# Peptides against a protein of PDB entry 2ODG, part 21

Target 1, 89 residues: chain A of PDB entry 2ODG
Amino acid sequence: MTTSQKHRDFVAEPMGEKPVGSLAGIGEVLGKKLEERGFDKAYVVLGQFLVLKKDEDLFREWLKDTCGANAKQSRDCFGCLREWCDAFL

## One batch from the design tools (peptide; made by RFdiffusion4, then SolubleMPNN)

Design b1_p12_5_s3 (from b1_p12_5 with A1P T2S F11L)
Fold by OpenDDE base, seed 2:
Structure b1_p12_5_s3 (fold): chain B 89 residues (1-89), chain A 12 residues (1-12)
Amino acid sequence: as target 1 above (89 residues)
Amino acid sequence: PSPEEARAAFLA
């Protein structure tokens, strides 16, 4: 599948203090829900991604359960973090 | 861990 510019912008550089909404697949609605659950920065979601040992099914299910992400949103978010980790971890 | 277990552990 092709990626969005949002994805490309995220995976191109260290994420630093980027907000959770900078993650591909995470818009304002999902971002707000994640923030309310303590995931205010992209690096906090990265932390959860790593706690789940980068497992796609576990992460996407977690994201769905945590903020109501649909299949595309969870796929985009997972892919975003996977590719960022491939470059920087 | 399950997603629920991971969520609980991560935020503990």
Scores: peptide ipSAE 0.056, ipTM 0.695, DockQ to the pose 0.157
Fold by OpenDDE base, seed 1:
Structure b1_p12_5_s3 (fold): chain B 89 residues (1-89), chain A 12 residues (1-12)
Amino acid sequence: as target 1 above (89 residues)
Amino acid sequence: PSPEEARAAFLA
């Protein structure tokens, strides 16, 4: 699968204080829903990703249940965090 | 999320 520029921009540098909306697959709609649930920073979602042991099915299910992400959105978000971790964790 | 909520997700 090919990646978006948004994905490439995210995985290219330390995460810092980037908002949740910086994650690939997370747009305005999903971002607002995540923020309402306390996931305002990308690193908070990273935390959930890590707590779930980087399990794709668990993470994507969680994301769907938490903000209504569809298959592509959850796949993009998962891939974004996976590649970021491979580079920086 | 609270620590409890995060932990619950792990145990699910």
Scores: peptide ipSAE 0.063, ipTM 0.721, DockQ to the pose 0.172
Fold by OpenDDE base, seed 5:
Structure b1_p12_5_s3 (fold): chain B 89 residues (1-89), chain A 12 residues (1-12)
Amino acid sequence: as target 1 above (89 residues)
Amino acid sequence: PSPEEARAAFLA
């Protein structure tokens, strides 16, 4: 498997105040749906990822249920947060 | 927890 440039850009630096749409797998459509549910910043989604103890199945199911992410989108988003945490936590 | 339970707990 290969990663996107969007993934590489996200995992390379502190996320700060980056919008939720900065996460790999989260485009404009999913980003707007997440924002409507209160997940406007990438760090809020990070919080959910951590509350779920970095469990892939739980996180990906949550993402699907919350914004309609498909399998690839949820995989990309999970991988993005996992690798960011490995670098910065 | 289910995704719904996790979401509720996180945003409580």
Scores: peptide ipSAE 0.047, ipTM 0.678, DockQ to the pose 0.162
Fold by OpenDDE base, seed 4:
Structure b1_p12_5_s3 (fold): chain B 89 residues (1-89), chain A 12 residues (1-12)
Amino acid sequence: as target 1 above (89 residues)
Amino acid sequence: PSPEEARAAFLA
């Protein structure tokens, strides 16, 4: 499978203060829901990813339960954070 | 959401 340009843009540089909507798989709909739940920055979602010890099933289930992400959206978001961590953590 | 609300959501 291939990645999106959005994914490539995210994993290419430090995360900084990027909004949650900059994560691959997170569009305006999911982004607004995450922000309403207190996940306004991409680094807050990164925190949850790390607390779950980078476990794919746990993270994708959490994302689905938190904002209603479908299988593709949760896969894209997980892959985005995994590859960012491989480069910068 | 407030910082407290965000923290609660994170740990829920």
Scores: peptide ipSAE 0.045, ipTM 0.670, DockQ to the pose 0.119

Design b1_p12_5_s4 (from b1_p12_5 with A1P R7E)
Fold by OpenDDE base, seed 3:
Structure b1_p12_5_s4 (fold): chain B 89 residues (1-89), chain A 12 residues (1-12)
Amino acid sequence: as target 1 above (89 residues)
Amino acid sequence: PTPEEAEAAFFA
């Protein structure tokens, strides 16, 4: 499937201090919910992604349970982190 | 669409 410009912008450079809302699939609503749960930076969500051993089903389930992400949002977020890791990790 | 669906579309 095709990716968004937001996805391409995220995977193209080091993550640094980017906010959680910079992740593909994470808008203002999901971003606020993640921040309230302590996941304020993209690298904190990356940490969860790595703790779950990069497992797609586990990560997408976690994201759904944590902030209410739907199937597309969780897929976009997972793909964003997977491709960033392939490039930089 | 629901607000969630609209957000997913905008930030796709």
Scores: peptide ipSAE 0.117, ipTM 0.671, DockQ to the pose 0.031
Fold by OpenDDE base, seed 4:
Structure b1_p12_5_s4 (fold): chain B 89 residues (1-89), chain A 12 residues (1-12)
Amino acid sequence: as target 1 above (89 residues)
Amino acid sequence: PTPEEAEAAFFA
């Protein structure tokens, strides 16, 4: 499937200290909710992604339950982290 | 659209 520029920007370079809002599928609303739950950096969400063994269904369900992400948002976020890991992990 | 759908579209 086609990706957004936000996705491409994220997967193109090391994650570093990028805020959670830099993840594809995570906008201002979802970003604030994630930050309130302690997921203020993209790498914290990456940690959860890895703890869930990169399982798409588990991660997308977690994201939905944690910040209210819809199907597209969770798909975009999952794909963003998956491709970043393929490149840098 | 729901707020979620609107945000998803905006940040797509």
Scores: peptide ipSAE 0.109, ipTM 0.681, DockQ to the pose 0.031
Fold by OpenDDE base, seed 5:
Structure b1_p12_5_s4 (fold): chain B 89 residues (1-89), chain A 12 residues (1-12)
Amino acid sequence: as target 1 above (89 residues)
Amino acid sequence: PTPEEAEAAFFA
């Protein structure tokens, strides 16, 4: 699968205080919904990813239920966090 | 496209 530049930018460096909108697959609409639920930083979503033990189906289901992410958005977000963890965790 | 599809494409 081909990745986006947004994905490559995210996985290339430490996450720090990056906003939730910096995650691949998370745009303005999904970002606002995540922020309203308390997931304002990328590292908060990372936390949920880790709590779900990096399980793809569980995480993508959670993301769909939490902000209405579609299949592509949840796939991109999951892949973004997976590859970031492979590099930095 | 749906709003979700448009957003996914824009931020891809």
Scores: peptide ipSAE 0.117, ipTM 0.689, DockQ to the pose 0.031
Fold by OpenDDE base, seed 2:
Structure b1_p12_5_s4 (fold): chain B 89 residues (1-89), chain A 12 residues (1-12)
Amino acid sequence: as target 1 above (89 residues)
Amino acid sequence: PTPEEAEAAFFA
């Protein structure tokens, strides 16, 4: 599948202090919900991604349960983190 | 589109 520019921007460089909203698939609404749950930075969501051992089904389910992400949003977010890890982890 | 769909599309 083709990727968004948001995805490409995220996976192209070190994550640093990027906000959770910089993740592909995470907009303003989902971002606020994640922040309220303690996931204010992209690297915190990365942490959860890694705790779940990069398992797609588990991560996407977690994201759905945590912030209400739909299938596309969770897919985009997962793909974003997967490709970032492939490049930098 | 639903609000969820609109957000997904906008940030895609």
Scores: peptide ipSAE 0.115, ipTM 0.682, DockQ to the pose 0.031

Design b1_p12_6_s1 (from b1_p12_6, 6 letters changed)
Fold by OpenDDE base, seed 3:
Structure b1_p12_6_s1 (fold): chain B 89 residues (1-89), chain A 12 residues (1-12)
Amino acid sequence: as target 1 above (89 residues)
Amino acid sequence: EEEKVKEVLEKN
């Protein structure tokens, strides 16, 4: 499927200290909910992604349960982290 | 384990 410019901007460079809201699929509403749960930086969500061994179903279910992400949002976020890892891990 | 990790992060 097609990707957003937000996705492309994220996967093109090291993650650094980017906020959680920099992840594709994570807007202001989901970002605030994630921050309230301790996931304030994109690298913290990356950590969860890696702990779940990059499993799509587990990660997307976790994201839905944690912040209420819908199917598109969780898919976009998963794809963003997957492609970042392919480039930089 | 996703819930366990979440709990740890929420406590900090």
Scores: peptide ipSAE 0.039, ipTM 0.670, DockQ to the pose 0.132
Fold by OpenDDE base, seed 4:
Structure b1_p12_6_s1 (fold): chain B 89 residues (1-89), chain A 12 residues (1-12)
Amino acid sequence: as target 1 above (89 residues)
Amino acid sequence: EEEKVKEVLEKN
């Protein structure tokens, strides 16, 4: 399985104030829905990822329920946060 | 826990 350039760009450096749309799997549509729910920055979604103890099933289900992410989008987003944490946390 | 976090963020 391969990753996107968007994924590689995200995991390559500290997260800082990157918008939620910088996460792999999160495009304009999902990003706007997440922002409407208070998840405007990538680090807020990171917070949810960590609160869920990095559990893939729980996180992906949450993402689906929160913004309507499909299986690929939730997989990409989960993988993005997992690998960022492996590098920087 | 998922719902709790969402509730906190959506609370005005």
Scores: peptide ipSAE 0.037, ipTM 0.655, DockQ to the pose 0.129
Fold by OpenDDE base, seed 1:
Structure b1_p12_6_s1 (fold): chain B 89 residues (1-89), chain A 12 residues (1-12)
Amino acid sequence: as target 1 above (89 residues)
Amino acid sequence: EEEKVKEVLEKN
């Protein structure tokens, strides 16, 4: 599978205070929905990813239920967080 | 587990 530049930009450096919309797979629509649910920063979604023990199915299901992400969006977001954790956690 | 986690986060 190929990754986007957005993915590469995210996994290349510490997450810091990056907004939720900086995550691969999370565009304006999904980002706004996540923000409305309290997931305004990428690190909050990272927290959910970690609490779910990095389980792909659980995380992708959560993302779908929380903001309506489709299969590709949830896959991209999961992959983004997985690779970030592999590099920095 | 997913739902429990969501509940905790959304209550904060």
Scores: peptide ipSAE 0.042, ipTM 0.680, DockQ to the pose 0.119
Fold by OpenDDE base, seed 2:
Structure b1_p12_6_s1 (fold): chain B 89 residues (1-89), chain A 12 residues (1-12)
Amino acid sequence: as target 1 above (89 residues)
Amino acid sequence: EEEKVKEVLEKN
């Protein structure tokens, strides 16, 4: 399995104020749903990821329940945050 | 746990 360019772009630099839609696996549809729930910035989703202690199953389930992410989308998003944390946290 | 955390984030 290979990563997307979107994934590589996200994990390559500090997160800053990047919008939630910058996360791998989060397209326009999921991004809007997340924003409506208060997750407007990628760092807010990062916060949830960290509160869940980086648990893949819990995070992916949360993402599915929160915005309707499918298995690939939740996997991509989780992997994106995991690798970002490995580099910068 | 997931639901409780979600609730806290949505309230704030």
Scores: peptide ipSAE 0.040, ipTM 0.677, DockQ to the pose 0.117

Design b1_p12_6_s2 (from b1_p12_6, 7 letters changed)
Fold by OpenDDE base, seed 5:
Structure b1_p12_6_s2 (fold): chain B 89 residues (1-89), chain A 12 residues (1-12)
Amino acid sequence: as target 1 above (89 residues)
Amino acid sequence: DEEKRKEVLEKN
């Protein structure tokens, strides 16, 4: 599998205050929906990822249910957080 | 697995 530049940009450095839209797979539409649910920063979604114990199926299903992410979007977002954690957590 | 997800979230 290949990654996007957006993915590489995200996993290469500390997350800081990056908006939720900085996550791979999360565009403007999904980002706005996440923000409306209280997930305005990438680190808030990271928190959910960790609460779900990094379980791919649980996280991807949560993302789908929360903002309507499709399979590719949820895969990209999961992979983004997984690799960020591998580097920094 | 909605039930599993809800269980995990409620547990925390």
Scores: peptide ipSAE 0.028, ipTM 0.624, DockQ to the pose 0.068
Fold by OpenDDE base, seed 4:
Structure b1_p12_6_s2 (fold): chain B 89 residues (1-89), chain A 12 residues (1-12)
Amino acid sequence: as target 1 above (89 residues)
Amino acid sequence: DEEKRKEVLEKN
């Protein structure tokens, strides 16, 4: 499957202080909901991804429960973090 | 599985 430019931009460089909205699959609506729950930076969501041991089902269900992400949004976000970790972790 | 997720989070 193809990836978005947003995905490619995220996985190409260190995460730093990028906002949660820089993650693929996370638009303005989901980003605001995540921020309200304390997930304001992409690295906070990365932390959740890691404590869930990079499990796709656990992470995608968490994202759905936390901000209402649909299947595509959660898939895009998971893939974004997975490929970032493959490059930098 | 929310219960499984909570168990994973509690162990960490």
Scores: peptide ipSAE 0.074, ipTM 0.728, DockQ to the pose 0.070
Fold by OpenDDE base, seed 2:
Structure b1_p12_6_s2 (fold): chain B 89 residues (1-89), chain A 12 residues (1-12)
Amino acid sequence: as target 1 above (89 residues)
Amino acid sequence: DEEKRKEVLEKN
């Protein structure tokens, strides 16, 4: 499978203060739910990703439980953060 | 895998 343009845009540069909705797989609905839980910035979700030791299964399960992300959405979000970390962390 | 996730979060 190919990545989305949204994914490519995110992994291409430092994330800075980008909103949570800028993460691949996170649209308006999931973004709103994440924001309501305190994850308003992409870097906050990055923090959770790192706390979970970059474990795919743990992160994707967390995302599902936190905002109701489906398999594709959680995969896209995980891949987005993984590749961003590979480039910038 | 809820228990495993909780354990990871608690240990970190």
Scores: peptide ipSAE 0.029, ipTM 0.631, DockQ to the pose 0.066
Fold by OpenDDE base, seed 1:
Structure b1_p12_6_s2 (fold): chain B 89 residues (1-89), chain A 12 residues (1-12)
Amino acid sequence: as target 1 above (89 residues)
Amino acid sequence: DEEKRKEVLEKN
């Protein structure tokens, strides 16, 4: 499947201090919910992704439970982090 | 799948 420009912008460079809302699939609504749970930076969500050993089902379920992400949003976010890791880890 | 998630988190 094709990716968004937001995805391409994220995976193209080091993550640094990018906000959680810079992740593909994470808009303003989901971003605010994640921030309220302590996931204010993209690297904090990356940490959760890695703690879950990059498992797609576990991560997407976590994202759904944490901020109410739907299937497409969680897929986009997972793919964004996976491809970033492939490039920079 | 919550139990599996908890197990992963506890093992790490």
Scores: peptide ipSAE 0.028, ipTM 0.623, DockQ to the pose 0.067

Design b1_p12_6_s3 (from b1_p12_6, 7 letters changed)
Fold by OpenDDE base, seed 2:
Structure b1_p12_6_s3 (fold): chain B 89 residues (1-89), chain A 12 residues (1-12)
Amino acid sequence: as target 1 above (89 residues)
Amino acid sequence: EEEEVEEVLKKN
């Protein structure tokens, strides 16, 4: 399968202070919900991803429960963070 | 962007 341009843009460079909405699969609606829960930056979601030891099922379940992400959104977000970590962590 | 479109569809 192919990746989105949003995914490619995110995994291409250091994360820095990028907003949570820069993550693939996270649009305006999910982004606002995540921000309301304290996940204002992409690196905060990265933190959760790492705390869950990069487990796909656990992370995708967490994202679904936290902001209502559907299967595609959680898959895209997980893939985005996994690829970023493979490149920069 | 398809991701944003999917969010809109989910919201609706």
Scores: peptide ipSAE 0.033, ipTM 0.562, DockQ to the pose 0.031
Fold by OpenDDE base, seed 5:
Structure b1_p12_6_s3 (fold): chain B 89 residues (1-89), chain A 12 residues (1-12)
Amino acid sequence: as target 1 above (89 residues)
Amino acid sequence: EEEEVEEVLKKN
């Protein structure tokens, strides 16, 4: 599978205070919905990813239920967080 | 835990 430049930009450096919209698969529409639910920063979504013990099915289902992410969006977001964790956690 | 996290964030 190939990755986007957005994915590569995210996984290349510490997450810091990056907004939720910096996550691969999360655009303006999904980002706004996540922010409305309290997920304003990428690290908050990372927290949920970790609470779910990095389980792909659980995380992608959660993302779908939380902001309406489709299969590609949830896949991209999951992969982004997985690879960030491989590098920095 | 998924719903619990979401509810906590919504209440804050």
Scores: peptide ipSAE 0.030, ipTM 0.547, DockQ to the pose 0.133
Fold by OpenDDE base, seed 3:
Structure b1_p12_6_s3 (fold): chain B 89 residues (1-89), chain A 12 residues (1-12)
Amino acid sequence: as target 1 above (89 residues)
Amino acid sequence: EEEEVEEVLKKN
């Protein structure tokens, strides 16, 4: 599957203090919902990704339940974090 | 554990 420029920008460098909206698949609507739940930075969502032991089904279900992400959004977000971890973790 | 994490974050 092809990736977005947003995905490439995210996985190319250390995450630092990037906002949650910098994650692929997370736009303004989902970003605001995540922020309201305490997930304001991308690294907080990374934390959840790691707590779920990088399990795709668990993470994508969590993301759907937490902010209403659809299948594409949750897939893009999962892939973004997976590839970032492969490069930097 | 996912529910526990969300609950903690919501309380803060």
Scores: peptide ipSAE 0.028, ipTM 0.537, DockQ to the pose 0.133
Fold by OpenDDE base, seed 4:
Structure b1_p12_6_s3 (fold): chain B 89 residues (1-89), chain A 12 residues (1-12)
Amino acid sequence: as target 1 above (89 residues)
Amino acid sequence: EEEEVEEVLKKN
């Protein structure tokens, strides 16, 4: 089980106004798609994560359906938010 | 960057 530096950077501090693209697994392509759907900030995606009660399958399915995230991207994004919440929520 | 590269490589 290995995390990216992007993941570590995100989970290390309060997310504040960080853009959606700061989430692990969310690059420029997925980030733009999320922004076009109204998910411009990481905290908006966090909101969806929480609305789905932190359910991995539901969140990853939502992310896939919303921006076309693949399995790794959705896994990384989920893990990023999960660990951020473990640290700060 | 690793994640960005992966996203580019697997773009539909």
Scores: peptide ipSAE 0.033, ipTM 0.566, DockQ to the pose 0.032

Design b1_p12_6_s4 (from b1_p12_6, 6 letters changed)
Fold by OpenDDE base, seed 5:
Structure b1_p12_6_s4 (fold): chain B 89 residues (1-89), chain A 12 residues (1-12)
Amino acid sequence: as target 1 above (89 residues)
Amino acid sequence: EEEEVKKVLEEN
């Protein structure tokens, strides 16, 4: 599997205050839906990822249920957070 | 798993 430039940009540096839309797989549509549910920053989604103990199936299902992410979007988002954690946690 | 996910979402 190959990664996007958006993925590489996200995993390369500390997350800081990056908006939720900075996550790979999260565009404007999904980002808005996440923000409406209180997930306005990427680090809030990271929090959910960690609460789910980095479980791929649980996280991807959560993302689908929360914002309507499809399989590719949830895969991209999961991979983005996993690799960020590998670098910075 | 889906029900577990919903519980986590509601609790946070």
Scores: peptide ipSAE 0.033, ipTM 0.662, DockQ to the pose 0.136
Fold by OpenDDE base, seed 4:
Structure b1_p12_6_s4 (fold): chain B 89 residues (1-89), chain A 12 residues (1-12)
Amino acid sequence: as target 1 above (89 residues)
Amino acid sequence: EEEEVKKVLEEN
């Protein structure tokens, strides 16, 4: 599998105040839904990822249930956060 | 666990 440029851009630097829409797999539609649920920043979704102890199945299911992410979107988002953590955590 | 976590987040 190949990662997107969006993924590479996200994992290349500290997360800071990046919006939730900067996460791989999260576009404008999913981003707005996440924002409505209180997940306006990427670091808030990171928080959920960490609370779920980086469990892929739990996180991807949560993302699907929270914003309607499909399998590819949830996979991309999970991989984005996993690799960011591997680089910076 | 997922559902419990969501409940906690919604309550805060």
Scores: peptide ipSAE 0.034, ipTM 0.628, DockQ to the pose 0.108
Fold by OpenDDE base, seed 3:
Structure b1_p12_6_s4 (fold): chain B 89 residues (1-89), chain A 12 residues (1-12)
Amino acid sequence: as target 1 above (89 residues)
Amino acid sequence: EEEEVKKVLEEN
């Protein structure tokens, strides 16, 4: 599966203080829902990803339940965090 | 799956 430019921009550099909406698969609608749940920065979602031990099914289910992400959105977000971790952890 | 996610979150 091909990646988006948004994905490539995210995985190419340290995460820093990037907002949650910088994650691939997370647009304005999902981003606002995540922010309302306390996930305002991309690194907070990274924290959840790591707490779930990088398990794809668990993370994608969590994302769906937390903000209503569909299958593509959750897959894109998971892939974005996985590849960032491969590069920087 | 959903219950497992909740359990993991509650344990931390």
Scores: peptide ipSAE 0.034, ipTM 0.662, DockQ to the pose 0.075
Fold by OpenDDE base, seed 2:
Structure b1_p12_6_s4 (fold): chain B 89 residues (1-89), chain A 12 residues (1-12)
Amino acid sequence: as target 1 above (89 residues)
Amino acid sequence: EEEEVKKVLEEN
């Protein structure tokens, strides 16, 4: 399976102030739901990812429960953050 | 699974 251009764009550079919607797997619908829960920036979701110690199952479950992400969306988001961390953390 | 997430968050 190949990554999306959105994934590649996200992992290619520092996260900075990128909106939550810049994360792979997070579109407008999921992004708005995350923003309503206080996750307005990608780095806030990164924080949650790190608090969960980068555990895939825990993070994907959290994302599903928080914004209704399906399996593909949660997988894409997790992979995006994992690869970003491998490059920049 | 949801309970496990909550536990991890509470412990951190």
Scores: peptide ipSAE 0.034, ipTM 0.672, DockQ to the pose 0.071

Design b1_p12_7_s1 (from b1_p12_7, 5 letters changed)
Fold by OpenDDE base, seed 1:
Structure b1_p12_7_s1 (fold): chain B 89 residues (1-89), chain A 12 residues (1-12)
Amino acid sequence: as target 1 above (89 residues)
Amino acid sequence: LLEKAIELGKEL
């Protein structure tokens, strides 16, 4: 599996206050929908990722249901958070 | 604070 530059940029450094749209797989459309639901920062989505115990199926289903992410978008977002956690958590 | 709260872990 290959990753995007957006993915590599995100996993390379501490998350800080990065907006939700900084996550791989989350573009303008999905980002706005997530923000409307209260997920304005990447670390809030990280929170959901963690309370779901890093479960891929649960997280990807949640993302689909929450903002309409397709399979690739949810995969990219999950992979982004997984690798960030491997590096920094 | 309450108005800013969101529900997490709905899939659990």
Scores: peptide ipSAE 0.202, ipTM 0.750, DockQ to the pose 0.099
Fold by OpenDDE base, seed 2:
Structure b1_p12_7_s1 (fold): chain B 89 residues (1-89), chain A 12 residues (1-12)
Amino acid sequence: as target 1 above (89 residues)
Amino acid sequence: LLEKAIELGKEL
């Protein structure tokens, strides 16, 4: 499977204050829904990813339930955070 | 502070 440039841009550097919409799989629609739920920064979603112990099924289910992410969107977002953590955590 | 808090780990 190939990754998007958005994914590559995210995993290449510390995420700092990047908005939630900078995560692969998170577009304007999902980003706004996440922001409404308190997830305005990528690092807040990272927080949820970590408290779920990096579990793919749990995270992807959470993302679906929280913002309506489809299978590809949740997969892309999970992969983005997983690979970022592998590099920087 | 509580008004800023969000609930995490719901799926655990």
Scores: peptide ipSAE 0.179, ipTM 0.737, DockQ to the pose 0.098
Fold by OpenDDE base, seed 5:
Structure b1_p12_7_s1 (fold): chain B 89 residues (1-89), chain A 12 residues (1-12)
Amino acid sequence: as target 1 above (89 residues)
Amino acid sequence: LLEKAIELGKEL
């Protein structure tokens, strides 16, 4: 499956203090909604991803419920975190 | 400090 440059930039290096908007699939609109709910850093969303045991359906449903992500946005975000974890976790 | 906590997890 093809990925965006944003995805490739994220999975290429340690996450550090990157904002939530650095995640693939998370634009300005979704990022602001996530920040309002306390998910301001990418690593906080990573935390949710891990607590959900990397389950795709659970994570994508959570993302939809939390910030209104559509199917593509949630897929992109999930894939971004999955591949980051494969590289660095 | 507790007021900063966010809810994580979901029914599996």
Scores: peptide ipSAE 0.218, ipTM 0.755, DockQ to the pose 0.095
Fold by OpenDDE base, seed 3:
Structure b1_p12_7_s1 (fold): chain B 89 residues (1-89), chain A 12 residues (1-12)
Amino acid sequence: as target 1 above (89 residues)
Amino acid sequence: LLEKAIELGKEL
């Protein structure tokens, strides 16, 4: 599958203090909804990803339920975090 | 500081 430049930019370096909107699949609309729920930084979403034990179905369902992400958005976000973890965790 | 806590995890 192809990836976006946004994905490549995210997985290429340490996450640091990057905002939640820097995650692939998370645009302005989803980002604002996530921030309203307390997920203001990408590393907070990473935290959820990790406590769900990197399970794709659980994470994508959570993202859908939390901010209304569609299938592509949740897949892009999951893939972004998975590949970041493979490189840096 | 529970006022700052967010709910994490999901029922399996």
Scores: peptide ipSAE 0.224, ipTM 0.756, DockQ to the pose 0.093

